# Designs tried in a protein design run: peptides against a protein of PDB entry 4KTY. Part 114

Target 1, 266 residues: chain A of PDB entry 4KTY
Amino acid sequence: YVLNDIGVIFYGEVNDIKTRSWSYGQFEDGILDTCLYVMDRAQMDLSGRGNPIKVSRVGSAMVNAKDDEGVLVGSWDNIYAYGVPPSAWTGSVDILLEYRSSENPVRYGQCWVFAGVFNTFLRCLGIPARIVTNYFSAHDNDANLQMDIFLEEDGNVNSKLTKDSVWNYHCWNEAWMTRPDLPVGFGGWQAVDSTPQENSDGMYRCGPASVQAIKHGHVCFQFDAPFVFAEVNSDLIYITAKKDGTHVVENVDATHIGKLIVTKQI

## One batch from the design tools (peptide; made by RFdiffusion4, then SolubleMPNN)

Design b2_p19_1_s1 (from b2_p19_1, 10 letters changed)
Fold by OpenDDE base, seed 1:
Structure b2_p19_1_s1 (fold): chain B 266 residues (1-266), chain A 19 residues (1-19)
Amino acid sequence: as target 1 above (266 residues)
Amino acid sequence: SKEELLKKFEENVLLEEVV
């Protein structure tokens, strides 16, 4: 989880699982220096740099460009005229070295690119890390642990009212660490995500969230456990928005989200 | 069908072919 410099990222769909190679390159020239530079740009105190909780949280913020001119600019519109298409990247090295050289955010990334770069960052700093792919990954934007799908009376999705979304797949990271700030048993793998999805206490970041806590339904523990829980275990709530302004729950699907969670075991 | 509704709701993450 620290020494492997080449990995496989799972993507595609639950019924058509695909893999792509990714070079983490944590031992390549300039990469460790760049990771230190990232922490410098974050103005992270030296005392915090030895704490994997703080480091992973800072990393989740800094791998994306939002808020702090971090490493990667995300784009999902299939228009990449001012940079590199996300699919063109084959590893973290070129991205990190470009960031270090230009001192400007690198264009462009999507979830697996964010996860790949973040994985390099964590491993460079001695934090065991892996990439996780969740198929049918929910994006809860109102922190109610549900995917509220609003329907017109004809059964079509009302895109104006529907703010929540579901990714066909989403990639994030798990980092291994102790959690002395949590009750006993909630150390180990922690979910962290650098893809800019939701604001967490003023910044686009996510985690570390205890995987064990989430598995046991504990969403009250820092950081961002409700969001991560929702990604893997949200109910789909189909709501018909009637013309009179009333809302009626038509259906509930508790089985769709988090259909498959895949990670490479090393 | 429920599956058809989900397809309309699902967001495609990968927009380009891997080359």
Scores: peptide ipSAE 0.024, ipTM 0.666, DockQ to the pose 0.289
Fold by OpenDDE base, seed 5:
Structure b2_p19_1_s1 (fold): chain B 266 residues (1-266), chain A 19 residues (1-19)
Amino acid sequence: as target 1 above (266 residues)
Amino acid sequence: SKEELLKKFEENVLLEEVV
């Protein structure tokens, strides 16, 4: 998980799983220096740089450009006129070296690009890490652990009222570390995500969230456990918004979200 | 072609509209 510099990222649909190669390149010239530069830009104290909890949390913030002029600018509008289309990237090295040389955010990324670069960052700093793909991944916008889908009386989705969304797939990272800040048994794999989805205590970042905690429903454990839990376990709640302003729950689907979670074993 | 593969990949990176 630290030594492998080439990987595979899963994407596509649950019934049509696809893979793409990704070069992490954590041992290539300039990459370690760039990772140190990223932590410098984050103004991370030297004492914190030896703590994988702090490093992974800072990394989740800094791999995206939001808030702090971090590494990657996300774009999902299919218009990439001022940079490189997300699909054109084949690895982390070019992105990180461009960031180091230009000292400006690199355009553009989507989830697998964020996950790829973040995986390089973690591995470069000696943190075992892997990429995880979740099919039908929920994006809970209001932290209520459910996906609220508002419908018009005709059955169409009310896009104005519906804030929550579902990715056909989403990629994030898991990092291996001890969690002395948590009860015994909640170390090991920790979910971390650098794709800018939600604000976490003032920054677009996510994790580390204990995978064991999520698996057992312990959403009270830091960091961002409710959000990660919702990504993989939330129910879809279909709500009809009536003209009189009342809301009626029409259906609940507990099987749609998190149908398949895939990671490459290395 | 590479371009066709890239296009197909980008088309698959979308939010799902669920009903």
Scores: peptide ipSAE 0.022, ipTM 0.520, DockQ to the pose 0.113
Fold by OpenDDE base, seed 2:
Structure b2_p19_1_s1 (fold): chain B 266 residues (1-266), chain A 19 residues (1-19)
Amino acid sequence: as target 1 above (266 residues)
Amino acid sequence: SKEELLKKFEENVLLEEVV
């Protein structure tokens, strides 16, 4: 989880799982310096740089460009005229080195690119890390632990009312660390996500959230456990917005979100 | 169907074959 510099990222559909290779390159020349530079740009206190909790949280924020001119600009509109299409990246090294040299966010990333770069960052700093792919990954916008899907009378999604969303797949990271700030037993793998999805206490960041805590429904444990919990375990609530302004729950589906969570065992 | 409704709601991560 630290020594492997090449990995596999799972993506695609749950019934058609695809894989792509990713070169992490955590030992390549200039990468460690770049990771230190990232922490410098974050104005991270030196005393915190030895704490994997703080490092992973800062990394979660800094691998995306939002808020702090971090490493990667996300784009999902299929228009990548001012940079590199997310699918063109094959590893973290070029991205990180470009960031270091230009001192500007690199364009463009999507979830697997964010996860790939973040994985390099974590591994480079000696934090065991892996990429996790969740199929049918929920994006809870209001932290209510459910997906509220508003439908028109014709059955189409009302995008104006529907703020939550579901990714066909989403990639994030798990980082291995002790959690002395949590009760005993909630160390180990911690979910961290650098793909900008939701604001967490003023920044687009996510985690570290204890995987064990999430598995046991302890969503009150810092950081961002409700969001991560919702990604893997949300009910879909289908609501029809009627013309009279009333909302009617048409259906509830507890089986679709988080159907498959895949990670490479190294 | 639930599956059909879900498809309408899903956000797709865009993959382009560049190389």
Scores: peptide ipSAE 0.023, ipTM 0.664, DockQ to the pose 0.267
Fold by OpenDDE base, seed 4:
Structure b2_p19_1_s1 (fold): chain B 266 residues (1-266), chain A 19 residues (1-19)
Amino acid sequence: as target 1 above (266 residues)
Amino acid sequence: SKEELLKKFEENVLLEEVV
């Protein structure tokens, strides 16, 4: 997980799983320097740079450009006139080297690009890391651990009543570390996500969240466990918005979100 | 082809309707 410089990213749909190669290049010239530069830009103290909890959290924030002029600008609107389309990237090296050279955020990324670059960052710094793909990945915007879907009386979806959304697939990272800040047993793989989705204590970042804790329904542990839990285990709540302003729960689907989580064992 | 693969990756989208 730390020595392999080429990976596979899963994408597509749950019934049509697809794979793409990604070059992490954590040993390429200038990449370690760039990772150190990223931590410098984050104003990370030297004492914190040896702590994978702090490093992964900082990396989560800094791989995206939001808040801190980090590495990648996300774009999902198919307008890539001022950069490289997310799909055109084949690895992390060019992105990181461009960031280091220009000292400006690189355009553009989507989830697998963020995950790819973040994976390089983690591995470069000696943190075992892998990319995880979740199909039907929820984005809980209001921290209620459910995915609200509002319907008009005619049965059509009203997307204006909620900011909750579901990705067809989403890629994030798992980083291996001890968690002395958590109870025994919640070390190991930690979910971290550099795709800017939600604000976490003032910054667009996510994790590290204990995978073991999440698997056991423990969402009280730092960091961002509720959000990660929701990504993989949100109930879909279908709510009819009545003309009188009342809401009626029509259906609950507990099986749709997080239908498949895939990662390559390297 | 590379072009086909790239096109497929561009399909990271928010679902408008949840099935």
Scores: peptide ipSAE 0.177, ipTM 0.699, DockQ to the pose 0.103

Design b2_p19_1_s2 (from b2_p19_1, 10 letters changed)
Fold by OpenDDE base, seed 4:
Structure b2_p19_1_s2 (fold): chain B 266 residues (1-266), chain A 19 residues (1-19)
Amino acid sequence: as target 1 above (266 residues)
Amino acid sequence: SKEELLEKFEKNVLKYEVV
């Protein structure tokens, strides 16, 4: 299978789906060397570099700059004064080559940029990979597999009562690999995410989480299955916060998170 | 109503930068 070096990333709103071209450039000069450099910076043992489980997990950590001076600095506050706005990137090549040249994290990325660069990284290293877009993507911050929405008595949302959040969309990657560390049947596509969202055993990384495991509710399987499950299947819990400090569940919506998951077929 | 709750929720949904 010859992997495409250009792709499409889905974004926007569930009712207004948009597409963006992204040049992965996994065959461009210096890109493979940069991917090897990334693994060197991660101090990854040579013996692990042939293991897609280890490689994808390291990649999920190293494509973001947190913890380890990895490739991309995220910015979500619309302040891009010391770099390139996330929307200005059109592919992975410039980002990776800048990282290799400067040996410093590149500014700035958001989910599709992280996913684009991570897709290049995976493909360069011979791991089949694709970008997945999840509309109404939950960020479960308290690991309860639900998305708490707190309402004041007047009915207004109080966002201060929870660290949980929902994105209009979120992009991550799926990587194809066997999972000998999991029961039979949970190989194949594995969710991996380089956008720094949650700490996973000491680092901002995510996955590989078996897509099959997630689909069947097996959140006990490594790595980060609960988090990925929550991204696509959290129940919305509407909670009224009373003045007396009591909480009343007003409603539960089990259908809204992960309303649409889109990927280009490989 | 459930619809009203959904509207309130959607107003609180985070948005990435416009690509």
Scores: peptide ipSAE 0.447, ipTM 0.900, DockQ to the pose 0.695
Fold by OpenDDE base, seed 5:
Structure b2_p19_1_s2 (fold): chain B 266 residues (1-266), chain A 19 residues (1-19)
Amino acid sequence: as target 1 above (266 residues)
Amino acid sequence: SKEELLEKFEKNVLKYEVV
């Protein structure tokens, strides 16, 4: 999980799973220096740099450009006029070296690019890490652990009222560490995500969230466990908005979100 | 039906760029 410098990222759809090779290059020249530079830009003190909890949390913030002029600018408009299309990247090295050289955020990334660069960052700093792909990944915007789908009276989705969203797939990272800040048994794999999705205590970051805690429904454990739980376990709640402003729950689907979660076993 | 609702919802599922 630290030594492999080439990986495979799963993407596509649950019925048409695809794979893409990604070069992490954590041992290539200049990459460690760039990872240290990233932590310098985050103004991370030296005492925190030896703590994988702090490092992974800072990394989740700094791999995206939001808030702190971090590594990657996300774009989802298919224009990409001022940079490289997300699909053109083949690995982390060029992105990280460009960031170090220009000292400006690199354009552009989407989830697998964020996950790829973040995986390099973690592995470079000696944190075992892997990329995870979740098919039908929920984005809960109101922290209620549900995907509220508002319907018109005719059964069509009301896109204006429906604030929650689902991605066909989403990639994030799992990092291996002890969690002395949590009860015994909640160390091991921790979910961390550098794709900017939600604000977590003032920054676009996510994790580390204990995978064991999430599996057992312990969403009260830091960090961002409710959000990660919702990504993989949210119920779809179909709500009909009546003309009088009342809402009626029409249907609940507990099987659709997080239908498949895959990672390359190393 | 549940299947019909799901079909309508799937039309609103966000998609990342095809790699």
Scores: peptide ipSAE 0.398, ipTM 0.875, DockQ to the pose 0.719
Fold by OpenDDE base, seed 2:
Formats: sequence, structure tokens, C-alpha cells
Structure b2_p19_1_s2 (fold): chain B 266 residues (1-266), chain A 19 residues (1-19)
Amino acid sequence: as target 1 above (266 residues)
Amino acid sequence: SKEELLEKFEKNVLKYEVV
């Protein structure tokens, strides 16, 4: 089985789906060495490097620069003065080679860049991987498995109280592996995400979370299943914050988050 | 209405940079 070194990433809006080509370049000169270097920077022991569970979890941490001076610095404020705009990248090779050469985080990435580089990392290390795009992707900030939207009495969103957020789309990865640490049937595709969103046991990382577990509502299984579940299945809870400090649930929408999940076959 | 709430919510949806 030969993995593709060029892929397609889905993005845009649920009603206007777009595609972008991405060069993974996992077979290009220096890329494998760079992936090994990433694991060295993570101080990953040699015994763990053969375990796809550990490798994918470390990769989810190290592809972002937070905590550990990993590969990519994220920027979402449209200020890219000290690097390359996220939209200018066309593949993983230049990013990974720059990281290896400079030994400093590369600027800048957003979700598809993180997912692209992470896909290269996984594939380079022999882990089957693909990119997944979720439209209307929730970011549960308080681990309650719902999107709490606080409204003023006039119906406008209270941005001070509303801590959760939703992206128009979000890209992450699925990695194929056995899960001997989980009950039988929860191996196969595992969600992993290198875009820094939430702290997971002390680091900005996510997964591996069993896709089968999430589909069947088993959010208690390691790692980060509640967060990934919330990304694709959160209810929108509209809460009016009264001037007297009371909260009233005005409406619940169980159909908006995770309207469409798209992936390309490997 | 639910539709009005959704419209207001959609204005606050975060957007990644155009690829």
C-alpha cells in the first residue's frame, strides 16, 4: 500500500464547499529525518516511538508550537508580519524543513496547515492518516458537552459571558491504529488534532479519540473524547442572562453543530 | 424565534482565513 503524497483538504462553508490541494511530501528528502527530530524535541523515548497511540498524541502536541516549541505557530488575527500567511502554504515540506533548519517554530498556521503538517508526520511514520473537515465545528471551552450562547436581554450575544465558540469549519486528522487500551471494537480511525484549542492533561493536544467510541456516545474513553464529541455534536444552548444575574434557557438547537463531516479516502 | 437566534449566532461564528 502506497500512501498519496498529495491530498485534498475541504474548507469553506457548508453551503459552499471548497477544496484545496496540499502536498504532504512524506517521501521528500529530509522529511523523515525532520519527523524523527520532532520526536527528539518532544523527548520521546525510543520504546514509545513504535506505539501509534503515543506517537499520534505526541504529534498532536508537537505540530503546534505551544508548550514545547513545536512546529507551527498559530495566528487567527490576520496579522502575519513576522512570517508566512497561513493561506500561502501549499504543502508540508517547506514548513518541516524550515523547522528542522531553524530549530524554531514556523509562522504561521491555521487548522488546515496544522492538519496538513500533522498528516505528513503521521504518514511519514507509517501511520495511515487522513484529514477530516467538520462544518460548524464547536469549541467547548468548559467541558460540558454543549455550546453555551449567552444573550443580553435584547437578544444580542454577550461576548463576555460566552466562552464557547464555533468555527465555520475545522480540520483535524484521523489516524488508523489498534487500541489495546480500549475495549474491543474501538480501534480503527482515531481523531487527533494538532490545532491548539484546549489543554489536555497539561498540554495543547487532542487525541487519539476513538471515532467508533464517539459515534456510540462513549465519551469516557481516552483521549479527549468529550472534546471531540462536542466538536461534532454539541447542542446550541441559548441562555439569556438577566440583569438580576439569573439565567433563562431561551432555546436549544441540536441540529446546527457538525452539519457535515467530510474526508477523502486515503 | 429560533431562526432569529440562529442568525444572530451565525454573526459570531469564527472564520478561518480564506484558503
Scores: peptide ipSAE 0.414, ipTM 0.879, DockQ to the pose 0.735
Fold by OpenDDE base, seed 3:
Structure b2_p19_1_s2 (fold): chain B 266 residues (1-266), chain A 19 residues (1-19)
Amino acid sequence: as target 1 above (266 residues)
Amino acid sequence: SKEELLEKFEKNVLKYEVV
C-alpha cells in the first residue's frame, strides 16, 4: 500500500464496473518535495507532520483548492476551458509538479483525480493508503443521515426541496493508522476524502473516520463519521410534497446507498 | 411502487465524467 506506484481505480456503474489505471508516482523526482510543500502551504507545524491523523486531515483539505489554494480545482459542469479535463489525467505526478511549479491550484479534478492525488500524498509520507469506490454514494447536505427525495404529487422530483444528492459512484481514500484518540478497536483503515463535498469545522475536508466505527454505526467518533456513514448507508426517504405544504413519507429504501464498495486488494 | 420510485430516483443520480 505504500510501495505500489501504479494502481487501479474502480468507477462506472454498479452493474458495469470499470477500472482505470492510475500512476501514483510517489517515488518520482520532486513528488516528495511537493508533498512537503503542500504541508508547508497548510502551515502545518513540524510536530504534527509525524502524526498520520493530522497529516491525513490536512491532506484532505489541501488536495482540494477550496479555502486554502490547495492542489486541485474541481469541476462537475463539463466546462474545462481553463485547464485539463478530469478524464485526461493519467496519474498524480503531472498534477503535483504543476502545483509545485505554478504555486497555484491545478484545473481540473473530479473524485478519482482527487483520490489519486491524495493517495500519492499519503503514500509519499509513509501512510499506507488505498482508493475506495462507493457505488450509489450519498451526499447528505443537512446532516440527518438520510437521503431525502422530495416528489411532487405528479411524481416528479422537487429540486427545490431535494437538497441531498447521490452520485453513481464516488472515490475516496482509506489510510491505515492507529487511533489513540478513539476507543480500542477503531484503528486500522480510516476514511479520508479530499473531494470538496462538505465543510468540516471550517474547511472542505473529510476524515479520518474509522472504518470500523462506521461499520458499527459509531458516528460520534471524530472525524466526520456522520458524513461518511451517510455516504455508504443513507436510507432513501421518498417524501411527497403536497400542494398544501404537507410532507408525507411514502417509502423508505435502506438497500441502495452504498450498494457496493470496492477497493484493490494487494 | 417501490420499483417505480427507484426508477425515478435513478434518473436523478448524478454522474461523474466518464473516464
Scores: peptide ipSAE 0.395, ipTM 0.874, DockQ to the pose 0.698

Design b2_p19_1_s3 (from b2_p19_1, 7 letters changed)
Fold by OpenDDE base, seed 2:
Structure b2_p19_1_s3 (fold): chain B 266 residues (1-266), chain A 19 residues (1-19)
Amino acid sequence: as target 1 above (266 residues)
Amino acid sequence: SLEELREKFEKSVLRYENV
């Protein structure tokens, strides 16, 4: 069994799905050494480097630059003056080699770049991994497993009051591993995400969260299952804030978030 | 209606700068 070093990432809109090629390059010269270097920078104990649970969790933290001077700096404001625009990257190799050479975070990434680099990291270290694209992906930042969408009187979203956000699409990774730390049946694919979205026990990381656990509503299982669950299954709660301070729920939509999840088999 | 709300909501959805 050999893993592909070239992949396809799905993006765009749910009604206009697009694809882009991504070169993972996990077998390229210097890439394995760079992945080991990433774990060194994370100060990961040697004893933990054989544990895919620990490795994937560390990877989710280290592929982003937050907290630990990891690999990629995210930028979402369309200003990329001090680096490479996210759309200009075609694969992981240049990013990882630049990181290793400069020993500084590489600019810039967005979700597919994070997912691409993370996929390389996982595959390079012998962890089966794939990229997953979720259309209408929710970011729950108050851990209530719902998206509170505040409305103006005209029905448009009040961006000031609405703290939760939804992306037209979001990419993360699934990594294959056993989960002896979970009940039987919750091994297999685990959601992991290196795009810095939410703080998880002290740093921007996400997962591994059992896909099977999430599918069956077991959000109490480590790691970050509630967050991943919310990304794919949050209810949209449409709320009108009245001048007197009262909130009125106008409607609830349980079908919009996570409308489509796409991945390729490895 | 819910359909109208959905349409308006989708305008507020964040979008990555992917080409």
Scores: peptide ipSAE 0.562, ipTM 0.922, DockQ to the pose 0.704
Fold by OpenDDE base, seed 5:
Structure b2_p19_1_s3 (fold): chain B 266 residues (1-266), chain A 19 residues (1-19)
Amino acid sequence: as target 1 above (266 residues)
Amino acid sequence: SLEELREKFEKSVLRYENV
């Protein structure tokens, strides 16, 4: 989880799973220097740089350009006129070296690019890390741990009222560390995500969230456990919005979100 | 039906990565 410099990322559809190679290159010339530069740009205290909890949280924020002029600009408009299309990247090295050289955010990334670069960052700094792909990955927008799908009286989706969304697939990272800030048993793999999705205490970042805590429903544990829990386990709530403003729950689907979670085994 | 709802969901709510 630290030594491998080439990996495989799962993507596509749950019924048509695809794989792509990704070169992490954590040992390539200039990459460690760039990772240190990233932490410098984050103004991270030296005392915190030895703490994988702080490092992974800072990395989660800094791999995306939002808030802090971090590494990657996300784009999903399929135009990409002022940079490189996300699908054109094959590894982390070119992205990180461009960031270090230009000292400006690199364009463009989507979830697997963010996850790839973040994986390099973590491994480069000695934190065991892997990429996880979640098919039908929920984005809970109002932090109620469910996906509210609003329907018109005719049964069609009301896109104006429906604020929550679901990705066909989404990639994030798991980082291995102890969690002395949590009760015993909640160390090990921690979910961290650098794709800008939700604001977490003032910044677009996510994690570290204890995978064990999430599996046991402990969403009160820092950091961002409710959001990660919702990504993999939220129910789809189909709600009919009546003309008089009342809401009626028509159906609940508890099996669609997080239908498949995949990671490469070493 | 739930199947019909899923179809509508996939057409309007589901977002797609561009790869």
Scores: peptide ipSAE 0.525, ipTM 0.936, DockQ to the pose 0.872
Fold by OpenDDE base, seed 1:
Structure b2_p19_1_s3 (fold): chain B 266 residues (1-266), chain A 19 residues (1-19)
Amino acid sequence: as target 1 above (266 residues)
Amino acid sequence: SLEELREKFEKSVLRYENV
């Protein structure tokens, strides 16, 4: 989880799983220095740089450009005129070296690019890390741990009636660490995500959230456990929006979100 | 039916256009 230089990222549809190669390059010249530079740009106190909890949380913020002029600018509109299309990247090295050289955010990334760069960052700093792909990944925007799927009277989905969304897949990272700040048993794998999705206490960041805590429904533990829980376990609430403005719950599906979570043991 | 709802839902999820 620290020594492997090349990895595989799962993507695509749940019924048509695809893989792409990604070069992490954590041992390439200048990469460790760039990771240290990232922490410098974050103004991270030296005393915290040995704490994987603090490092992973700072990394989740700094791998995206929001708030702090971090590494990557996201784009999801298929317009990449002022940079590199996300699909053109094959590894972390070119991105990190460009960031270090230009001292400006690099364009552009999507979830697997964020996850790839973040994985390099974690591994460079001695934190065991892997990329996780969640199929039917929910983005809960109203913090209610459910996805409201609005249907018109004819049965068609109307996505404009909610701020919540679901991706066919989403990639984030898991980092291995002890959690002395949590009760016993909630160390080990921690979910962290550098793709800018939601504001977490003032910055676009996510985690570390205890995977064990989430598996057992403990969403009260820091950091961002409710959001990560919703990504993998939100209930789908099918709601018919009638012409008169009334809403009727047609059905509830508790099994579709997070139907498959895949990671490669590296 | 729930199966019909699932089919409609799966068609509506967000997808990347340039992967």
Scores: peptide ipSAE 0.588, ipTM 0.924, DockQ to the pose 0.636
Fold by OpenDDE base, seed 3:
Structure b2_p19_1_s3 (fold): chain B 266 residues (1-266), chain A 19 residues (1-19)
Amino acid sequence: as target 1 above (266 residues)
Amino acid sequence: SLEELREKFEKSVLRYENV
């Protein structure tokens, strides 16, 4: 989880799982320097740089460009005219070296690119890390731990009323660390995500959230456990919006979100 | 049916760029 510089990222559809190779390159020339530079840009104090909790949280913020001129600019509109299409990247090295050289955010990334670069960052700094892919990954905008799916009378999704969204898949990272700030038993793998999705206490970042805590429904534990919980376990609430303005709950599906979560085995 | 709802829902699911 630290020494392997080439990885596999799972993507695609739950019924048609695909894999892509990703070169992390944490040992390549200039990469460690760039990771240190990232922490410098974040103005991270020296005392915190030895704390994997703080480092992973800062990394989740800095791998995306939002708020702090971090590493990667996301693009999801299929327009990549001013940079490199997300699918063209094959590893972290070129991205990180470009960032270090230009001192400007690199264009463009999507979830697997963010996860790949973040994985390099974590491993480079000695934090065991892996990439996790969640199929049918929910993005809860309402912070209510459920996905409200509004349907028209004809069964089509009402995009205007439906504020929450679901991705066919989403990639993030798990980092291994102790959690002395949490009760005993909630150390180990921690979910961290650098793809800019939601604001967490003032900036686009996510985690570390205890995987064990999430697995057992302890969403009160820092950081961002409710959001990560919702990504993997939200109930789908199907609501029909009638023409007269009334809403009727048609059904509840508790098994669709997070239908499959996969990571590379040891 | 729930199956019909799932089918309609899956059509609305967002998709990332693929290789």
Scores: peptide ipSAE 0.548, ipTM 0.918, DockQ to the pose 0.696

